# Peptides against a protein of PDB entry 6MBK: the designs that were tried, part 76

Target 1, 240 residues: chain A of PDB entry 6MBK
Amino acid sequence: GFEMVNFKEEGFGLRATRDIKAEELFLWVPRKLLMTVESAKNSVLGPLYSQDRILQAMGNIALAFHLLCERASPNSFWQPYIQTLPSEYDTPLYFEEDEVRYLQSTQAIHDVFSQYKNTARQYAYFYKVIQTHPHANKLPLKDSFTYEDYRWAVSSVMTRQNQIPTEDGSRVTLALIPLWDMCNHTNGLITTGYNLEDDRCECVALQDFRAGEQIYIFYGTRSNAEFVIHSGFFFDNNSH

## One batch from the design tools (peptide; made by RFdiffusion4, then SolubleMPNN)

Design b2_p8_3_s1 (from b2_p8_3, 6 letters changed)
Fold by OpenDDE base, seed 5:
Structure b2_p8_3_s1 (fold): chain B 240 residues (1-240), chain A 8 residues (1-8)
Amino acid sequence: as target 1 above (240 residues)
Amino acid sequence: SLAWPSID
């Protein structure tokens, strides 16, 4: 019912190949296709994950490293997804000097500096881990782990991570949702949920779309940002 | 949100 298209202004997005009605389930992504903390544990990163308390405690960092490992793996299942990700972001980690100076007069400057400092500290820590830990020798990024790599992965996860239920529904975990996050955003209601019975992320159409029209969805709090999956579909009218 | 937790 849809196809991936590179739109001039919006970049990659989804275009309807047929008429889609409002509330129609047009897109679903099974758990096996998601990049999750669990898939990170089951990947080449798994041995290191099992030995590093920070990776275990911070699922966002685990996803960042999972993303880097898969990007560095030519045969990764997620290569098609990773290739659709931006090469750079509008996040504070990419701010130029003039942008930082502009923010110095605002309260946001403290958050920017904090994020930069935290990310730099994490990079320094994991650089040492990758250089010295025995299980890091298996990582495809062993000899190529730069701050630029890390800030890219951090920014990717920061903007695209989602909270989904564990398979048993007992707790939440973090995931990147391929295909779904290729939709460009609009204002409206959140029309995405997780179906535990079928073990998949589901998205219903926000409105009617005609064949040939771009499909837009509402991500929640911000564009291309994390969204919390509750029981079924969560509807929020907060613009982003 | 601009939050990214510290490892400290």
Scores: peptide ipSAE 0.227, ipTM 0.846, DockQ to the pose 0.424
Fold by OpenDDE base, seed 2:
Structure b2_p8_3_s1 (fold): chain B 240 residues (1-240), chain A 8 residues (1-8)
Amino acid sequence: as target 1 above (240 residues)
Amino acid sequence: SLAWPSID
């Protein structure tokens, strides 16, 4: 019912190939297609993850390294998704000098500097880990781990991470959701949730779309975009 | 959000 398109002004997005009605379940993404903390643990990163307290404690960093490892792997299942990600972001880590100078007059400057500092510290820590830890030897990024790589992965996760339930529904975890996050955003209601029975992310149409129209969804703010756990998960009793 | 947690 849709196709991936590179729009001239908006970049990648989804276009309807048929008429889609409001409230129609037009898009779903099974857990097995998601990049999750669990898939990171089950990847080449798994042995290092099991030994590093920071990777274990910070799922967002685990996703960032998972993304870097998969990007560096030519045969990665997620290559088609990774190739659609922006090469640069509008996050503070990509701000130009003049832009930072402008922000010095705003309240945002403290958060910008904090993000710079935190990201730099993380890079320095993990650079040492990758160079010295035995379980890092098999990582495809072993000999290629630059700050530019890390800031890209951090920015990718920062703008695209989502909270989803664990497989048993007992707790929440973090995920990147391929295909779904390619939809361009609009204002409105969140029409995306997680269906635990079918173990998939589900998106219902916010409005009617005609064949040939771009599909827009509302998924919150791009920076640290996450599912609203209390209202964003669909259970068996939900009609979605 | 501009938040990216510290490792500390």
Scores: peptide ipSAE 0.222, ipTM 0.840, DockQ to the pose 0.443
Fold by OpenDDE base, seed 1:
Structure b2_p8_3_s1 (fold): chain B 240 residues (1-240), chain A 8 residues (1-8)
Amino acid sequence: as target 1 above (240 residues)
Amino acid sequence: SLAWPSID
């Protein structure tokens, strides 16, 4: 019912290939297609994950490393998705000096500096881990792990991470959702959720779309999108 | 969001 299109000025988005009715389930993404903390654990990163407290405690970092490992793997299942990701982001880690100077007069500067500091410390920590930990030897990034790599991965996760339920529904975890990133969004009611019974992300149409129209979705802020568990969809304002 | 937690 839709196709990926590169829209002018808006970048990649979804275009309806047929008429889609409001509230129609037109898009779903099974868990098996997601880059999750779970898939990170099941990847080449798994052995290191099992031995590193930071990877275990910080799902966002686990996703960042998962993303880096998969990017460095030519046969990765997620290569088609990874290739759609920007090479640079509008995150604080990519701010130019003048942008940072401008922000020095604002309260946002503290968050910017915090991100720089935290990311730098994380990089230093994991650089050492990758150089010294036995389970890091098998990682495709073993001989190529730069700050630029880490900055990119962090920013990718920072801008694209979504909260989804764990497989058993007992907890909330993080995921990068292919195809989800291909949707341009609008403000409105959240029309996304996670269906545990079918083990998939789901999106219903916010409104009627005619064939040829761009489909817009609303699932909260992309940096930390929340999904409704079991209830399907949360029809309210952005919760974060 | 500008949140990115510290590891320390």
Scores: peptide ipSAE 0.210, ipTM 0.835, DockQ to the pose 0.449
Fold by OpenDDE base, seed 4:
Structure b2_p8_3_s1 (fold): chain B 240 residues (1-240), chain A 8 residues (1-8)
Amino acid sequence: as target 1 above (240 residues)
Amino acid sequence: SLAWPSID
């Protein structure tokens, strides 16, 4: 019902190959295709994850490192997805000095400074871990781990992380959702949920789309949200 | 959200 296309202005997106009706389930992504904290644990990062309290405690950082490890792995299953990600972002970690100065008169400056501080601290911590920890030797990051790498991964996760249920539905975990997050944004309702019975993310069409039209969805400002468990969808405006 | 939690 859709195809991946590189649009001139928006970059990668999804285009309908047939008419899609509003509320039609047109896209689903099984758990096995997601980049999750669990997949991070099961990757080359697993041994280090098992020994580092920060990776264990902070799923967002685990995803960032998972993303970096997979990016550095030519044979990664997620290479096709990773290649669709922006090389840089319009997030605070990429702001120029003048942009930061402009924000000094706003309340947003506190969040910017916090983000810079936290990211810098994390980078410094993990740089040392990667250089010294025995289980880091097998990581593709061992000899190439720059701040630029880390800010990219952080920004990627920050803009694309989603809360999904664990496999047993007892808790929530974090995931990047390939293919789904390729959709470009529009205003509207969040029409995405997690179907626990089928163990997949599901997206229903916000509106009718004709064959050849780009499919737009609303993430809640960005592709990060908490999805309703089972066949439910989140239809409130969500800001992050 | 612009929040990125501290490791502290």
Scores: peptide ipSAE 0.256, ipTM 0.851, DockQ to the pose 0.465; fails the geometry check

Design b2_p8_3_s2 (from b2_p8_3, 6 letters changed)
Fold by OpenDDE base, seed 1:
Structure b2_p8_3_s2 (fold): chain B 240 residues (1-240), chain A 8 residues (1-8)
Amino acid sequence: as target 1 above (240 residues)
Amino acid sequence: SLAFPSID
């Protein structure tokens, strides 16, 4: 029992509608609800994906384009999820001049500049692809693909991508996990795993929550990292 | 590491 709430300071989050006990399985998200590389392949992006080596090689970029295509699709299944996403992020691509200048005194500046450069190059590449590739003609973003769009999608994926198992459990793939990623984080143990038998992401309560309390989970460092979903619950650093 | 590395 939980509900989506727009909290004053934290933004969107989940609030308990009843008492939830520690270790209770309170949230699960079936694979069919996830935005994955596979769902990207099965979407309007599929034909282009099948012909573009970069999309095939970089699942995170595939997710970014999947997100953009679905955002641009009024009837997208994921519209309710997409509408909950921030319009801006605390990622390097959104740093103000003063923030960048501050970072110039640190080693982090190299990563920031690298990310800027890489993202700009990716945008330029895909702008050309979208303009020229035959399989891009039906993309809803065909005539609306700005750097701001790409920056947003990249940042969305950067902060929200998760590693989950493939259906057969033989490999890992990338996913955005609707509903689950609405939980704000706190310190603690990772209490999210993937149940292959039921083909769903599962989250157990980190602690007891009373009715009316915000539900917090621990998902580690999200920015520029991937959260690994295992069949079990563990404490790990997801930084990459 | 960077989530979105360089492309060739």
Scores: peptide ipSAE 0.035, ipTM 0.722, DockQ to the pose 0.418; fails the geometry check
Fold by OpenDDE base, seed 2:
Structure b2_p8_3_s2 (fold): chain B 240 residues (1-240), chain A 8 residues (1-8)
Amino acid sequence: as target 1 above (240 residues)
Amino acid sequence: SLAFPSID
C-alpha cells in the first residue's frame, strides 16, 4: 500500500496509501525485477562480458554498462526505473572546480583525485573496447558513449548497488533494487533482507506509518560501502 | 505519469 511521489524537497520517494505497522512486510522485490550482474550477462552485454576481463572482475562496472545499455533501449523493462534516477549525484565526479579547490585543504582531496583518475582510465579503456571489439557492435550505446554517460552510470551504481545472494545462495552478487531504492533514508536499523525461499528482497517497516505519510527506511551508507542484504532480520524488539 | 503504479 504505497505510491511513488515526487516530494518538493526530497525528490522521489514512497508515500503510504494505507496505514502500515512497524515490522510489517510492506515491500518486496522479486529477483526477476532486479538489475544484477546476472541480468547483465543475459542481456545484449553478455557476449562482451564473456570476453572482457574487467567486466568479469568488477561487477559494479558490469552494472554500470548494463544500466547504460538499458537506458539506451527504448523498450527496456527497466525504463520506468531508469527515468526516476537522478541526473546528477553528490559524488566526487560531479564536484565543481570551486568545491575541489575547497577540498584541497582536506584529506579528502586524495580520494577525489583517485576517483577522477580511475574513472577517466576506465572510460578511456572502454571507449576503445566499444569502438573495436566485435561484440560491442550490437550494443545500443555503440555510437553514443560519452564520459558524461559513464560518469552518470558509475555514480548511479556507486550510490545504489547492493550485495545480494546468488540464486543458489552460495555466493554474493551485485544488484540495483528498483522501487526499494526509491525510499528516502532515515536513521535507524536495516530492515531489509533477502528471502531465498521466495527469491526476493524484502523490506519491513521501521516504524508505524499512516496513510499519506512518506515511508523512510535505513539502507546503510551507500556512498562509501556496498549495502549487504542478509538472509535474516535482527529485529531488536526493544526499540518500541 | 508515475513511473510505478500504486502497490499495496
Scores: peptide ipSAE 0.017, ipTM 0.557, DockQ to the pose 0.022
Fold by OpenDDE base, seed 4:
Structure b2_p8_3_s2 (fold): chain B 240 residues (1-240), chain A 8 residues (1-8)
Amino acid sequence: as target 1 above (240 residues)
Amino acid sequence: SLAFPSID
């Protein structure tokens, strides 16, 4: 019902290959295709994860490292997804000196400084961990872990992480959702939920789309999106 | 939120 296309101005997106009706379930992504904290634990990162309290406590950092490890792995299952990710982001970590200077007169500067501080501290910490921890020896980033790498991974997770239910539905976990997050953004309601029975993320069409049209969805606050369990949809616009 | 690692 759709295909991935590189649009000139918007980058990668999805294009309808047939007519899609509003509220039609046109896209679903099974859990096994998601990059999750659990998939991080089950990856080459797993041994280090099991020994590092920060990775265990901070799922977003676990996802960032998972993303870096998979990017550095030529045979990674997620290579097709990773290659669709932007190389740079409009996040504070990429702000130029003039942009930061402009923000110095605003309340937003505190968030920027906080993000810089946190990211720098995390990088310094994990650089040391990667260099010294026995379980880091097999990581593909062992000899190539730059701040630019970490900045990219953090920004990728910051802009694309989602809350989904655990397999048993008892808790929430964090996930990057391939294919789904390739849709470009429009205004509207969040039309994505998690079907726990089928163990998949589901997206219904926001509107009618004709064959050949780009499919747009509303992310809401992407980094804070929590999907309703059992084919429910999250329509609230939470802050982040 | 712009803050990382915070989750709102």
Scores: peptide ipSAE 0.030, ipTM 0.697, DockQ to the pose 0.252; fails the geometry check
Fold by OpenDDE base, seed 5:
Order: C-alpha cells, then sequence, then structure tokens
Structure b2_p8_3_s2 (fold): chain B 240 residues (1-240), chain A 8 residues (1-8)
C-alpha cells in the first residue's frame, strides 16, 4: 500500500500506492525487524554488553553501539534502514559556534553544554573500553571509533528511539523502528501503538490518503535539545 | 523529554 520515496524537499518518506482510508492499518513492523536493546544483546555486541555495566544500565547507549556495529557490518540486516538515516542532525551536538553563541543568552545553553560534556565523557569511556576490553575485539568498529561516529549514533538514537513493551509486556524497552520512522511528520494525533498479541508496531492512517500522496504521521512532541521517546505506544487498548 | 544521561 506504500513505497519509499525520496521527496524533493522533505527527503525520504512514504508514498501511498493505493487509496488509504483514515484509521486503516497501513503499516506494521514486527519485533524481529526492530533494533532493540534485546537485538543488541543478541548481536556481536552481546558479549561486551554482558560485561559492561554502562551498556546494561543505559539502553540508549546500547542502541547507539548496536547502530554503529550494524552500520559497520556489510551483511547487516539493517543496512537498508541505516542507509536512510541522516548523516548529520540538527541536535545540539552538531551546533555551530554561532548557534551556541546565540543560545548563550538563554537558559538552554546549560542543557547544551551538559549534553556536550556527557557525550564527550561517554565517548572517552567507551573509547577506552573498545581499546582494552577482550570482547571488543570482535566488534567491527574496533579499529575505527571516532567521536563523530559516537555523536552520530547518539543523535540517531536521541531523535528516533521509542519505548516499546517487552515480549511479555512486563516492562518497557527501547527500540528503533525501521520503515515507520521514515514517515514524515505532520500535526495531528498519535496513530501508532504496539500490538502485543501479534508482537508488532502498528500504525493507522491519520487521514485519508490517495494513491500517489505522501503519507504523514504525527510523532508527538520533539525536542532538539533533549532525548525524546515516542509515547504513542500503549499496551492495553491497541485500538486507534 | 530527557537530556542524554551521563555515565556513572
Amino acid sequence: as target 1 above (240 residues)
Amino acid sequence: SLAFPSID
């Protein structure tokens, strides 16, 4: 019912190949296709994850490293997805000097500096881990792990991470949702949820779309300065 | 929304 298209001004998005009605389930993404903390644990990163307390405690960092490992893996299942991700972001980690100076008169500057500091500290920590930890030897990024790599991965996760339930629904985990996150944003209501019975993310159409029209969804509130998790996933009533 | 956490 849709296809991936590179739109002239908006970049990658989804275009309807047929008429789609409002509230129609047009897109679903099974758990097995998601990049999750669990898939990170089951990847080449798994051995290191099992021995590093920071990776275990911080699912967002686990996702960042998972993303980096898969990007560096030519045969990764997620290569097609990763290739659709921006190479740079409008997040604070990419701010130019002039942008930082502009913010200096605002309270936001403290958050920006904090993010810079935290990210730099994380990079320094994991650089050492990658250089010294035995289980890091198998990582495809072993010989090439730059701050730019880490900045990119962190920014990718910050802008795209979502909370989803675990398989048993007992707790929440973090995920990147391929294909779904290619939909460009519009104003409206969140029309995405997680179906535990079918173990998949589900998205219903916000409005009617005709064949040939771009499909837009509402992600919710986003911030360039902060790590934002999509809150549109609910466990009980998956009816949209 | 949350700032990206620091390490311990």
Scores: peptide ipSAE 0.025, ipTM 0.687, DockQ to the pose 0.476

Design b2_p8_3_s3 (from b2_p8_3, 6 letters changed)
Fold by OpenDDE base, seed 5:
Structure b2_p8_3_s3 (fold): chain B 240 residues (1-240), chain A 8 residues (1-8)
Amino acid sequence: as target 1 above (240 residues)
Amino acid sequence: SLSWPSID
């Protein structure tokens, strides 16, 4: 019912190939297609994950490294997804000097500096881990792990991570959702949820779309960013 | 809004 298209202004997005009605389930992504903390544990990163307390404690960092490992793996299942990700972001880690100076008069500067500091410290820590830990030898990024790599991965996860249930529904975990996050956003209601019975992320149409129209969804509190999974679909009329 | 927590 849709196809991936590169739109001039919005970049990659989804275009309807047929008429889609409001509330129609037009998109679903099974768990097996998601990049999750679990898939990170089951990847080449798994041995290191099992031995590093920070990777275990911080699922967002685990996803960042999972993303980097898969990007560096030519045969990765997620290569088609990874190639659709931006090479740069509008996150604070990519701010120019003039943008940072502009923010110095605001309270936002503290958050910017915090991100810089935290990301730099994490990079320094994991650079040492990658250079010295035995289980890091299998990582495809062993000899190519730059701050720019880490900054990119952090920004990718920061803007695209989602909270989803574990398979048994007992806990919440983090995931990147391929295909779904390729849809550009608009203001409206959250029309995405997780179906535990079918073990998939599901998205219903926000409105009617005609064949040939771009499909837009509402991501939640921030653009191309996480939504929180509740029971079924969560509908909230918050501006984005 | 966009946060990245410390490892400390």
Scores: peptide ipSAE 0.319, ipTM 0.880, DockQ to the pose 0.464
Fold by OpenDDE base, seed 4:
Formats: structure tokens, sequence, C-alpha cells
Structure b2_p8_3_s3 (fold): chain B 240 residues (1-240), chain A 8 residues (1-8)
């Protein structure tokens, strides 16, 4: 199948260990391996989640806190995945003053300012929650929760969150998807979906890969995506 | 897309 490799210029990615043919299902990730809102609810974050309306209402924030809690937990199941994540991002929350100033003449500035404002507000809110809420005492974040931590988690989720179906297929939820997430992405058609029968994310190769080649998934811009239910591979660029 | 909704 494939192996995880730290490529020199591209960071972590997947390398084929055998020939992979176009349209072959080469990668699948069962729900149990995903970081989801449900896994957040079932984690150390669960008690706080059950009492905080914002965590309940905003799955992206729930994932951000789930990611932070698991990062701070040395025995976390997701440590191998988390360790592959960048320590910083090229997202607006990491822009320098000159970059922001440059963008002031563009429409993008509104999105940048929105992200700054929203993230700052959320940090302030949850800083207070973590300091005062009884259920926050169980969190590894209790004594160390900085804006830098939060902007990292926000940026991680912002760039990597995916919409997947709920277990019963009745709704959509958010997930971070290990393995699939680790694959480097190029511009092109998305050949990924969610198989409810097997309860897993599935990815098929759009092209042939030879043993030893890096596997690229066609994704458009590497950001959040929607996994279509069942064999619902869609062949379009992700613009989200 | 790179968006992060408000809590408000």
Amino acid sequence: as target 1 above (240 residues)
Amino acid sequence: SLSWPSID
C-alpha cells in the first residue's frame, strides 16, 4: 500500500510501497480513527463540552479544543497524527504586520480581520471558561492555554476540518482525518468519499503511482472538504 | 475556504 514519509520539501506525505492503479481504493480511514466532535465529547473534554453552549454549537471550536487536549496528552491515541501537523501555518492568523498591511488594499482584508476578531474573542471567552469552569480542571489546558496555542489549533482545524456524515448518515459533522490528511494534495479532482456501510473515509487514486512514488491526492487548495456519502466521489476542485 | 465563524 503506502508508507508515511517525511519528504524534504513537502513535509509528511504518503509514499507508495507498491504500484497503485488509477481508480484503486488505496486508502481508507475508519471513523474510529478520526478526530470528530463525537470523539471530543467522549474525551477529557466531554464534561466541559456538555456544559458549554459554544462548544456544543460550534463543531470547529470543539475540534480545536479536542486537538489541543490531545496534543497536551502524552498518551493520546492521536499523538502520531498530531506530531505530523505543522507547528505554524501560512494562515491569516500568522500573518506579519507587513502582510496584513499589503492586504488592506484587497478584499481579503475583511476575511483576515474577521478571523482575527473571531479568534481573539473565542480565546478570551475560553480562557475565562478554562480558568473558572469546574469541568475545566480535568483539562491539560488548565495551567497553560495561550493565544498561540489557540491560533495553532484554529489554524489546524481551519485548514484540515472535513465534513463527514454522522454515524447514522442523517446529518453532517466535522472531522480531522489522519492518514488522508497526511497525504500531500495537488490541484485537481477530488476522489474521496465516505462509505457509510463500512463507516470509513475512502480515497481512490486518480492516476497510476509506481512503487516509491509519493501519492498525491487531488484536492484543489488544501483546506476543509466535504466527503460525499457512499461512492459519492466528486470530480471538482475544492474552493473552500 | 479559510473561514472561522464568530461565537456571536
Scores: peptide ipSAE 0.350, ipTM 0.887, DockQ to the pose 0.480; fails the geometry check
Fold by OpenDDE base, seed 1:
Structure b2_p8_3_s3 (fold): chain B 240 residues (1-240), chain A 8 residues (1-8)
Amino acid sequence: as target 1 above (240 residues)
Amino acid sequence: SLSWPSID
């Protein structure tokens, strides 16, 4: 029902290959395709995860390391997705000196500095962990873990993380959703959710789309998309 | 919003 297309000015997005009706389920992504905290635990990162309290407590960092490990793995299942990720992001961690200077006169500078400080501290911490922890020896990033790597992973997760239910539906966790990131967004009602019965992310069409039209979706902010548990879809304004 | 919490 859709195809990936590089749209002018908007970048990659989805184009309808047929007429899609409003409220039609046209896109779903099974859990098995997601990069989640769970998949991180089940990956080469698992042994380290099981022994590092920060990884356990901070799912976003777990995803960042999961992303780095998979990027460094030529045979990773997620290579096709990872290759679609930008090499740089429009996040504070990538701000140029002039951009930071401009923000110094604003309250936003505090958030920028916080992100820099936090990310730097995390990098320093995990650099030491990777160098010293026995379970880090299996990580493909052990010999190549730079701040630039970490900055990239952090920014990837920061801009693309989604809240989804755990497998048992008892809690929320974080996920990067392949293909989902390829949709361009519009403001409006949230038309995304998680179907626990089918164990998948789901997106319904916000409106009618004709064949050849770009499909726009709305699932909140990209940096922290929320999925409705038990109801499938949440139709509300952007809560982020 | 973009946030990245401290490990502290």
Scores: peptide ipSAE 0.228, ipTM 0.841, DockQ to the pose 0.465
Fold by OpenDDE base, seed 2:
Structure b2_p8_3_s3 (fold): chain B 240 residues (1-240), chain A 8 residues (1-8)
Amino acid sequence: as target 1 above (240 residues)
Amino acid sequence: SLSWPSID
């Protein structure tokens, strides 16, 4: 098996408790444990979701609000997962003034400004929605919705969202995958996929790991991780 | 890449 460990340099990760062989299915996460757009719809956010066009159209924002609602709920099923999330991120929304000044000489500055603008506009919109919409009254964030809360949730989703199949496999949707996303990344082959028959995210070992070693995985671009729905695992040598 | 689309 494996255990969650707070490593000195890498932060939270998974450590093998026994020898794991290459290609071994060592980790799986059933759909019921995922934070998805569907679980957001089935939560306290559901009534507002059903009435707000932006939440319906933008699954990433739906996940951000789902994350905020669950964080504000002491009895949330996902509290153990949420407590492992970073307090700050290496995203543009957390860049210091000196970092932004440095980036002014690069093409990245346009993306930074775009994220600032988009996130600020979304916050302003949803602040008004939360203050005025009848279905927002039951949200645990009703009286406490700051920009700092929103930028944290946005950054969490931005860095951890994954595309998974819908339950019927007809479409793709977005999910945060607890436990799986606690693995630190390495360069290698993508060894993660979604098993529709068992309705679970699956990860096979990229290499042999000995008992006591940290388990590393490669799952593509973290902010836009995609599962191969009907073709099994996709093995690519792309660098992270 | 990090992307966060506009609501426009």
Scores: peptide ipSAE 0.256, ipTM 0.854, DockQ to the pose 0.476

